# Peptides against a protein of PDB entry 6DSZ, part 82

Target 1, 361 residues: chain A of PDB entry 6DSZ
Amino acid sequence: NYVVTAQKPTAVNGCVTGHFTSAEDLNLLIAKNTRLEIYVVTAEGLRPVKEVGMYGKIAVMELFRPKGESKDLLFILTAKYNACILEYKQSGESIDIITRAHGNVQDRIGRPSETGIIGIIDPECRMIGLRLYDGLFKVIPLDRDNKELKAFNIRLEELHVIDVKFLYGCQAPTICFVYQDPQGRHVKTYEVSLREKEFNKGPWKQENVEAEASMVIAVPEPFGGAIIIGQESITYHNGDKYLAIAPPIIKQSTIVCHNRVDPNGSRYLLGDMEGRLFMLLLEKEEQMDGTVTLKDLRVELLGETSIAECLTYLDNGVVFVGSRLGDSQLVKLNVDSNEQGSYVVAMETFTNLGPIVDMCV

## One batch from the design tools (peptide; made by RFdiffusion4, then SolubleMPNN)

Design b2_p13_3_s4 (from b2_p13_3, 4 letters changed)
Fold by OpenDDE base, seed 2:
Structure b2_p13_3_s4 (fold): chain B 361 residues (1-361), chain A 13 residues (1-13)
Amino acid sequence: as target 1 above (361 residues)
Amino acid sequence: MVPLPSDKSLPVL
């Protein structure tokens, strides 16, 4: 009787930070296949709080705070299209993860998208958007009293969506997405009508972006708009202002993940396929009327880490590097570079034992 | 356990 102690998964496939355990606690949540690990970020380091088994591989993991919640809720979608909204509840020493809502969002008809599952939440928590299938955008309206996650589909004319986000500062929920057609890659926006269950024309579009445009970053106010990351270029657009940079340093390897550092969207971490860590900086210009506009974009190489599947800025220059291919890390960002010109120092390394290949022996 | 001091001073590069 070989008790194969089922080794716990170590490869990270998602991470998020927020206030899940309380309004005051800073949390790091790590997805490792079917496992969710919950930490509190402390001055002494990562304190483990809870580990939760999920009924499937975590495909989407997002924190959000509906209006009048004191702390963040967790949206999870599994690779088998099981959706849930989780809440952390503590009563004395008793810690429970409760399901506020759940549902299965699988469609009987549709081509699963080759680029996988995308899940996004409206910044105003009006809806969840899901790109699961080509030519469909699934909407889950967020209602506090709804224990059953109901979804509907809107037909998307753009069959090959590369990435999609909700924009900030929009009166109606507005998506911004990169898509590919026979003419190349493009950026488009749509307003999402919950009432009519349709798309309306969004505030702007950008045709013929870089051929390898792969990522959309929604930028908070006061800038608003989106950043589009390609292989050779980084572009900003908000409907009124367009700015593009083509820093030679990003051309060497594809940027695969990002994380916002500042709440106002002034800085972003970028990770590439070689484990290079960058800072993207949005330089502001204050107008005489008090409006803030984007003056410039800058990219700086910070250093090298494990190849990030996901990044999250914690606090005080500490970043969690979630890696699927290598060891996950806690790294410190320094103001001054070391002798090698790196601003990155590894603080802690979390050994990745690889995928549990179920060797059915 | 790595010290994560809650210094709100983000490194400004």
Scores: peptide ipSAE 0.020, ipTM 0.609, DockQ to the pose 0.630
Fold by OpenDDE base, seed 1:
Structure b2_p13_3_s4 (fold): chain B 361 residues (1-361), chain A 13 residues (1-13)
Amino acid sequence: as target 1 above (361 residues)
Amino acid sequence: MVPLPSDKSLPVL
């Protein structure tokens, strides 16, 4: 009897960093198809804590901390539209993953969007937003007492949303999105009214962005606003300030993922389809009144890694490179470059055996 | 030279 040990999935399709196990622990959470792996980041490396089987492929995985929670909660959405909010609970040696809330957010009517599922959380934890279908934005209000995730749809006039994020520092939950119409790609903002279940006019818009604008990064205060990443350009906009760069180095390969390094949004890691790792830097100008404005944007090549599906900065210059196509890595970012001009050193490599095709024989 | 955040909160890996 050959016990075909069902190989566990090794391809990474999502990763997040936060404080999930406790308020003090730094965690790395890794999505590998239907499996969630939970690690504690330590001085000795990644300590495995728990593995969790999910009832479907993880499509969205986001950490968030509602007001009055001591640690982060985990939002998961599966490719089958099962949503849950998970809490880590430890009692001595007993480790449980508690479902705080769950629901199915599938609509009976709607065209699934070609760019796949997008899930976002308001920075103030007022709601979860989901782009599942063309012309619809689904809202899940975040309320402490709700064991059942209730959702409603708001109609989007913009049928072809490319990417969407919630903005920081907004009195009302505000989305910023790239969309495509027959005239090209554009950026728009909407305020989300939970009360009226509608969109209000957002603070700004930018028509006719780069034709291949593909990603929105919401920038924290003090900068606020958003970064729009294209094939040829990176642009910043916050309503008052606009700045664009077109560094030739980003034209060589498409940027496919990003992760914020600094809590204040001064630096972002960028990964491209060739496994190049970049730092995007937001240069500050401090005004005499103490206001911080964006002076400039800069992109620096750090080095080469496995082709990232996702990136997450851990601590002390350590980055997890989650790869779907290659081996995932822990890499160290150094202040000084090596002889080849690379700031990246591989610390650990996690072998990717590829997709386990469940051949039901 | 990209200044790395030395978050000195965790011991240096």
Scores: peptide ipSAE 0.026, ipTM 0.693, DockQ to the pose 0.106; fails the geometry check
Fold by OpenDDE base, seed 4:
Structure b2_p13_3_s4 (fold): chain B 361 residues (1-361), chain A 13 residues (1-13)
Amino acid sequence: as target 1 above (361 residues)
Amino acid sequence: MVPLPSDKSLPVL
């Protein structure tokens, strides 16, 4: 019996940064198929804390902090529609990842969406939203005492949702999504009523966005609203302000991932299909009344990395580049460019052994 | 020149 030590998966399919182990610890969490790796970010680099085997391929991995929690909780959804909320507990040297809540969110009826599973959390932690099936939006209400994740569906008239996020600063949980119909791609918002289990009209919509609009970024306060990333354009909308840019540099390759750098949403990392790393900058204008508005959007090329499946800013200009197709990297962003005009320096590379082709010999 | 993020008060890599 050759116990082929099944090589641990190395391809990264998700990453998130937050305070999972404690309120003070900065963590990097990495999803590698069925494996969750938990690191503490230190001055010396990434310190491994725990590895967790999941009951399926991780499809969604999001950190969130409900009101009155001291540290972040982890929401995981698997490709088989098993949902859980995980909590880190340490007692001396004993480290436990506890399941605080769980449930299966699979529906008996529905067409699985071609653009895959989308899972989002309301910034105020009122609910989790799931786009699993065409024409359905699943809601998991977040309640502290609920060990069983109960979900309900709201019918979504827009059958082909491309991406969806919860907006910030909304009195009611509000989603913003890109959808496609026979007339093109559009952006719409809905308020989610937990009480009535229905959608109400959202604050704004934008019809006829770029045909290849693929990502929604919810922008935190003070800006609010959303950024829509296309192939050729980047647009901002918050209901009152619209701004669009079409920087020629992004036309060369499709942007495929993003990560917020600043808590106030002033900067985002963007990664494309060629491994180019960009900074998206939101330029502020302070009004005489003290309101902050978006003056302009700017994109700058930082450099080249492995092709990112996911990006996460850690601290001190250090970025984790999670790659599915190539080696994952820790990279340093520099203020000054090198002789080649790059602001990116690779600090560490994590070898991707690729998919273990189980050659059944 | 892209302004780098300000260092968070967290462990500096």
Scores: peptide ipSAE 0.023, ipTM 0.618, DockQ to the pose 0.087
Fold by OpenDDE base, seed 5:
Structure b2_p13_3_s4 (fold): chain B 361 residues (1-361), chain A 13 residues (1-13)
Amino acid sequence: as target 1 above (361 residues)
Amino acid sequence: MVPLPSDKSLPVL
């Protein structure tokens, strides 16, 4: 009986950047199947701090900072619908990962959505939203005193949700989602009432978006609204302003991941299925009243990386490229292009050993 | 371990 010591998973399923270990530390958190790796981003590189085994494959991993917390908390949802909120606690050299809250959010009735699990957090930390099943939106209210994550479902009339996000700057928690019906793909918004446990009409909708519209990006203030990414087009909508671009360069391969670079939502990294890395730029126009409006959208090709499952901007033009299919990378974004016209330089590569095939020999 | 510049300044790309 050769117990092949199951090599640790190397394929990255998710990555997030924030302040999890302290208010001052910049962290990179990497999900590798059932493993969570926690790094501190330093001038010398990625310093490993802790590795955590999870009770299942990580499906959602999001950092959030509730009002009055000094550092970020971590929400994790597993593929078996185990939810937890984790806190990093250090006392001298003793490092612990405390479960502040947990729960199982599985429903006995429902069709698991074909596009998989989506988990989102309200920017004001009022709730977590989960798209787990067709025709259902699960809400987990965020309450400080709740050790048990209680959830409820709201019925979605839109059975085929493609992607969903919470919007910024909304008085009530507001979702924006792409959905498909027999007439095509559309964008809709709903306000989420915690009190009534229902949807109210959201601020805007956009019917008949691009047929392959696949991703929603919620844009922070001052712009607000959302970016909708398709195969051929990128659109912005905030209720008052609509803007669309169709840069030919994005037609070559499907954009599959994104990450916000600037806190104000002026720039986003985009990764496609060929490992091309783009910058999406939101050009601002300052009005005479001091309001900031979106003037234009621009897409620039930065270069090539491993095929990203997830992207996260760290600091100083350094990006972590989390790859499931290839090697994960730390890459540097440069202002000047190299001789090949690339703005991307690989700094470090993390070997992906692929799926551990349990060869029962 | 690749040096990550710790200058907390986001590069203006």
Scores: peptide ipSAE 0.020, ipTM 0.605, DockQ to the pose 0.480

Design b2_p13_4_s1 (from b2_p13_4, 7 letters changed)
Fold by OpenDDE base, seed 3:
Structure b2_p13_4_s1 (fold): chain B 361 residues (1-361), chain A 13 residues (1-13)
Amino acid sequence: as target 1 above (361 residues)
Amino acid sequence: SKSDLSTPGTLPV
């Protein structure tokens, strides 16, 4: 009996940074198919704390902090539509991952979207939004006392949603999304009414964005609004201000992932299909009334990494590059370029042994 | 020196 010790999955399909183990600990959480790895970021590097087996492939993994929680909670959705909210608990040396809430959010009727599962959390932790099926937006209200994740659907008139996020600084939970129709791609906003279980008109829209607009980034206050990433352009809109750039350097390869660096949304890491790492910078202008507006957008090439499936800034210029196709990396961003003009130095490489083929025996 | 990964720092960019 050869016990083929099933090799642990090595391909990364998601990563997040936050304060999951404690309020003070900086954590890196890595999704590798059905496995969640939890690390503490330390002066010596990544310290492994816990590994968690999930009942399916992790499709969504997001940290969030409800009002009056001291540390982040973890939302996970699997590819089989099992949702859970996880809490880390430590009692001396005993480490437990507690399921605070769970549910299955699969619908009996619906066309699964070709662009896959999108899961988003309202910045004020009022709800979770899920784009699972064409023409439906699923809402999970966040209630602390509810162990059963209950969801409802709101009908979307827009059948072909490309990406969606919750906006910051909105009185009501507000989504911003890129969608495609016969006329092209567009950006629209909706307010989500939990009471009426419907969409209300959002604060703004932008018709006829770039044809290959693929990602929405919600920008925190003081800027607010959203960034729309395309193949050729990067656009900012907040209802009052519109700004677009078309830096030639981004045309060479498709941007496929992003991560916010600064809490105020002034900088974002961007990764493309060639493994190029960029910084997107939001240049601020302070108005006479003390309001902060976007002056300009700038993109800088930092260097090359493994092809990122996900990016997350840790601390002190260190970035985790989660790769599905190649080796994952810890990289350091440097102030000065090397002899090749790169600002990126690989610190650690995590060998990717490839996908675990489920051999149906 | 191993860069202190836990030391808060400003990005170089």
Scores: peptide ipSAE 0.022, ipTM 0.603, DockQ to the pose 0.438
Fold by OpenDDE base, seed 1:
Structure b2_p13_4_s1 (fold): chain B 361 residues (1-361), chain A 13 residues (1-13)
Amino acid sequence: as target 1 above (361 residues)
Amino acid sequence: SKSDLSTPGTLPV
């Protein structure tokens, strides 16, 4: 009896940090193809809690906390368009992952977007947004009592969306997106009306951004607005303030992932295609009225890691580097550099054995 | 020393 121990997937394709097991626990959640791994972050390191098999490759994995929930819920979308909202439940030593809601969000008509699936959650938990198909934005309203994830589509005039996020601090759910047309790449905003199931004009737009603008970061209050990352430039815009930098160091390799370090949006980790880890800093200026404005943007090279598919800041300067192409890592950020000028120290390395070839026999 | 992964602390930049 050869127990073919099916080799567990090791390549990481997503990671997220939050409070999933309890309000007090800090968790690291890791997506490895069809597998979800749940850890508790402790003073001793990562403690494994649960592993969950999903009915398909995880394409979106986001934590969110609806009003009046004590802990985060997990939204998952698979590459086969199966959506679910998961809750962690513990009763003594018994651990269960409860499906609070599920649905299939596949459309019968639509061109799947070449840039893949994008899934985003409104910071106020009013809706989930999905870019699955060109010229469509799918909305899943978030309701506590809804066990069936129902979605509707809103038509996008912009057929080639590169990236999209919900903005913070907006009265209505507001998306900010980079799109491409024959004239170049642009940034636009739309308000999303749940009632009318349509887009309204957003607060701002920026035409003719950098030709290789690839990522949108929504910045929380007090700054608000968004960061647009390109090949050569990093741009901040909030409707009132525009600021752009072109640090020569980012031109050497394409930035491919990001993660917010500070809850107030003052710092972000950036990872590039060479495994370089950067800190993006938002320098604040406090006005006499107590308002906070962006003074400057700065980029610092921290060091080198495995090539990140995803990054997540944990706590105390510890970062999880999720890698698809190399070994995933826990790294420590230090205030002082080593003799080589690096602020990054590898704490733990997780061997990547490569893709599991599903031999569909 | 194993870095305390659960201690509140943003790295001072």
Scores: peptide ipSAE 0.021, ipTM 0.588, DockQ to the pose 0.410
Fold by OpenDDE base, seed 5:
Structure b2_p13_4_s1 (fold): chain B 361 residues (1-361), chain A 13 residues (1-13)
Amino acid sequence: as target 1 above (361 residues)
Amino acid sequence: SKSDLSTPGTLPV
């Protein structure tokens, strides 16, 4: 009887930073297949608090704070379409992860999208949006009293959505998405009507973006709008302002993940398929009326890390690099470069033992 | 000059 001690999964497939354990604690949450790891970020590093087994591979993991909540709640969607909203609850030494709401959001009919599951939360916590199937956008209304996550579908005319986000500062929940058609890739916006369960025309669109446009970043106020990341270009659009850059350095490898550094959306970390870490900077221009507009976009190479599946800025220039293919890392961003010209220093490395081959014997 | 990469926080400097 070989008790193959099922090694705990070590490959990271998601990470998020927020205030999950308390309003004051900074947390790092790490998804490792079916396992959620919860850490407190301290002056000494990452302190483990809890591990949680999930009923499937974590496909989406997002923190959000509804109005009147003191701390963040956690939305999880599994690869088997089990959705839940989790709350951390501590009572003395007893630590519980409470399921506030749950549901299965699988449809009986639909083609699973080849680009995988996308889950997004409206910045005002009005709804969760899910791109699970081609030609469908699933909406989960966020209601405080609802223990059952009910969802409905809205038909998307755009069958091949590449990425989607909710925009900031919108009176109605508004999505921005990159889609592909026979003419190329495009960006469109839709307002989501909860009442009518339909899309209304969004504030803007951009036809014929870069052919390899792959990611949407929603930019918070004061800038608003979105960043579209391609293979060769990075573009900003907010309906009124368009700006594009084509820094040669990003052509070498595909950007695959991003994370916002500043709450105001002035800086973003970008990771590529070679493990290069970049900073995307939004340069401000203050107008005479006190309005803030985007002056320019800039990309700076910081250094190299493990190939990031996900990135999250913690605090004090420290970044967690979640890797699926290599070792995950805690890295420090420095103002000054080292002798090799890198601004990145590895602080801690988390060994990835590779894929658990579940040999069901 | 690269942008200030550090924010005041709880992690070691």
Scores: peptide ipSAE 0.015, ipTM 0.610, DockQ to the pose 0.109
Fold by OpenDDE base, seed 2:
Structure b2_p13_4_s1 (fold): chain B 361 residues (1-361), chain A 13 residues (1-13)
Amino acid sequence: as target 1 above (361 residues)
Amino acid sequence: SKSDLSTPGTLPV
C-alpha cells in the first residue's frame, strides 16, 4: 500500500483579507482547492493560524460583517454547492472554526453556467447572491438566527451573465451585472426584493459596452456605482456620472482579477493574464456642496508578478498575489521605481507544485 | 506624481 502522501494543494484559486480571527487582526485567507489557509498579517509577516479542510473545492470565499458582529464571518460555497458561514473562535490555545450556518444550494433543474459559479454578498449584509445556473439568480437571505441557509431563485431574463456584483449605498439590495446577448455585451442593474422574491428595475443600465467587458467592480461611497473592465476599456458608471478610458497598455493582456486598496474605492489593483500588475486610480473632485464626484480614471503599470488568479492588498504596500498557474507571491509596492521602471519587488515566493490530481483510486 | 502607495500599518516596510 503506497500511502501516496496526498500532496497538499499549492495552486491558489481564491484569497480574501479582513478581520476574521478578531476585530483587530488583519487576516489573509487563501483557498487552495479543498484547503483553506488562515494567516494573521503581522509586522513580521504572515503568521499561519489554521488550515481547514473543506468538503469540496472552494468556489466562493467572501468575508462579511453583519450588523452587531465584532469581526467578519466567512461565506464559503463549494463546487458541489455546499454553502456555509464560518466563524473563528479562540478560547485560550483552543482554535475552532464554527459553522454558524450551512446548506446545499444545488438545484435539480438548471444549466450550470459556462463561466462558473459567482457568489456575491450585499455590502449591507442583507443577502448573498449566487449565479449558479443560466437564467437564475439565487438569493440566500442573511438572518442571524438562521442556522439553515435557505435560498430561493429569481428568474433572470439575461441568460449569459458574465459578472455580477452588489452595489453600495442602495436602499434595496441592488445588483449590477454584465451580460451578453446577440447584440453584444451590456450592463444592467436590478433591485432585489426579498419580500416579493423578484427583481425590480434598477437605477441604471448601459447598453452596448465593450464586446469583451468581463468584470464588474462595485465602488463604495462616496463615489458609488460600478467599474466595468474590458479588454480595451475601463468604464465607470453610477447612474449620473459616466466616464471611460481606453489606455493602450491594457490591450496587451486581459485583466482577470482586481482588489480594492482603499476602503473608499479610490484605488484598485488589477492583474492580467501576463502577470502585469496595475493600479487603477479614481481621481475625486469635491464639489462646493461637499459632494464627491469622479473627475478622472487613471491606470498605472506597477510591474510584473506571477499570473494572479486573485490579488489581496494587505498593508504597507504589501500585496499577496495568489497564483494558480505559477508561484504565489508576497510583493512590495514601492513609491519609487527600480532601474527597469518597476514598482514591484518580490518579498516571498510560495512554490506551486501544480495541480494535484486527486486520483480517487 | 504616482499615487501614494504607503498605507501605514503592521506589515514590514
Scores: peptide ipSAE 0.009, ipTM 0.593, DockQ to the pose 0.107

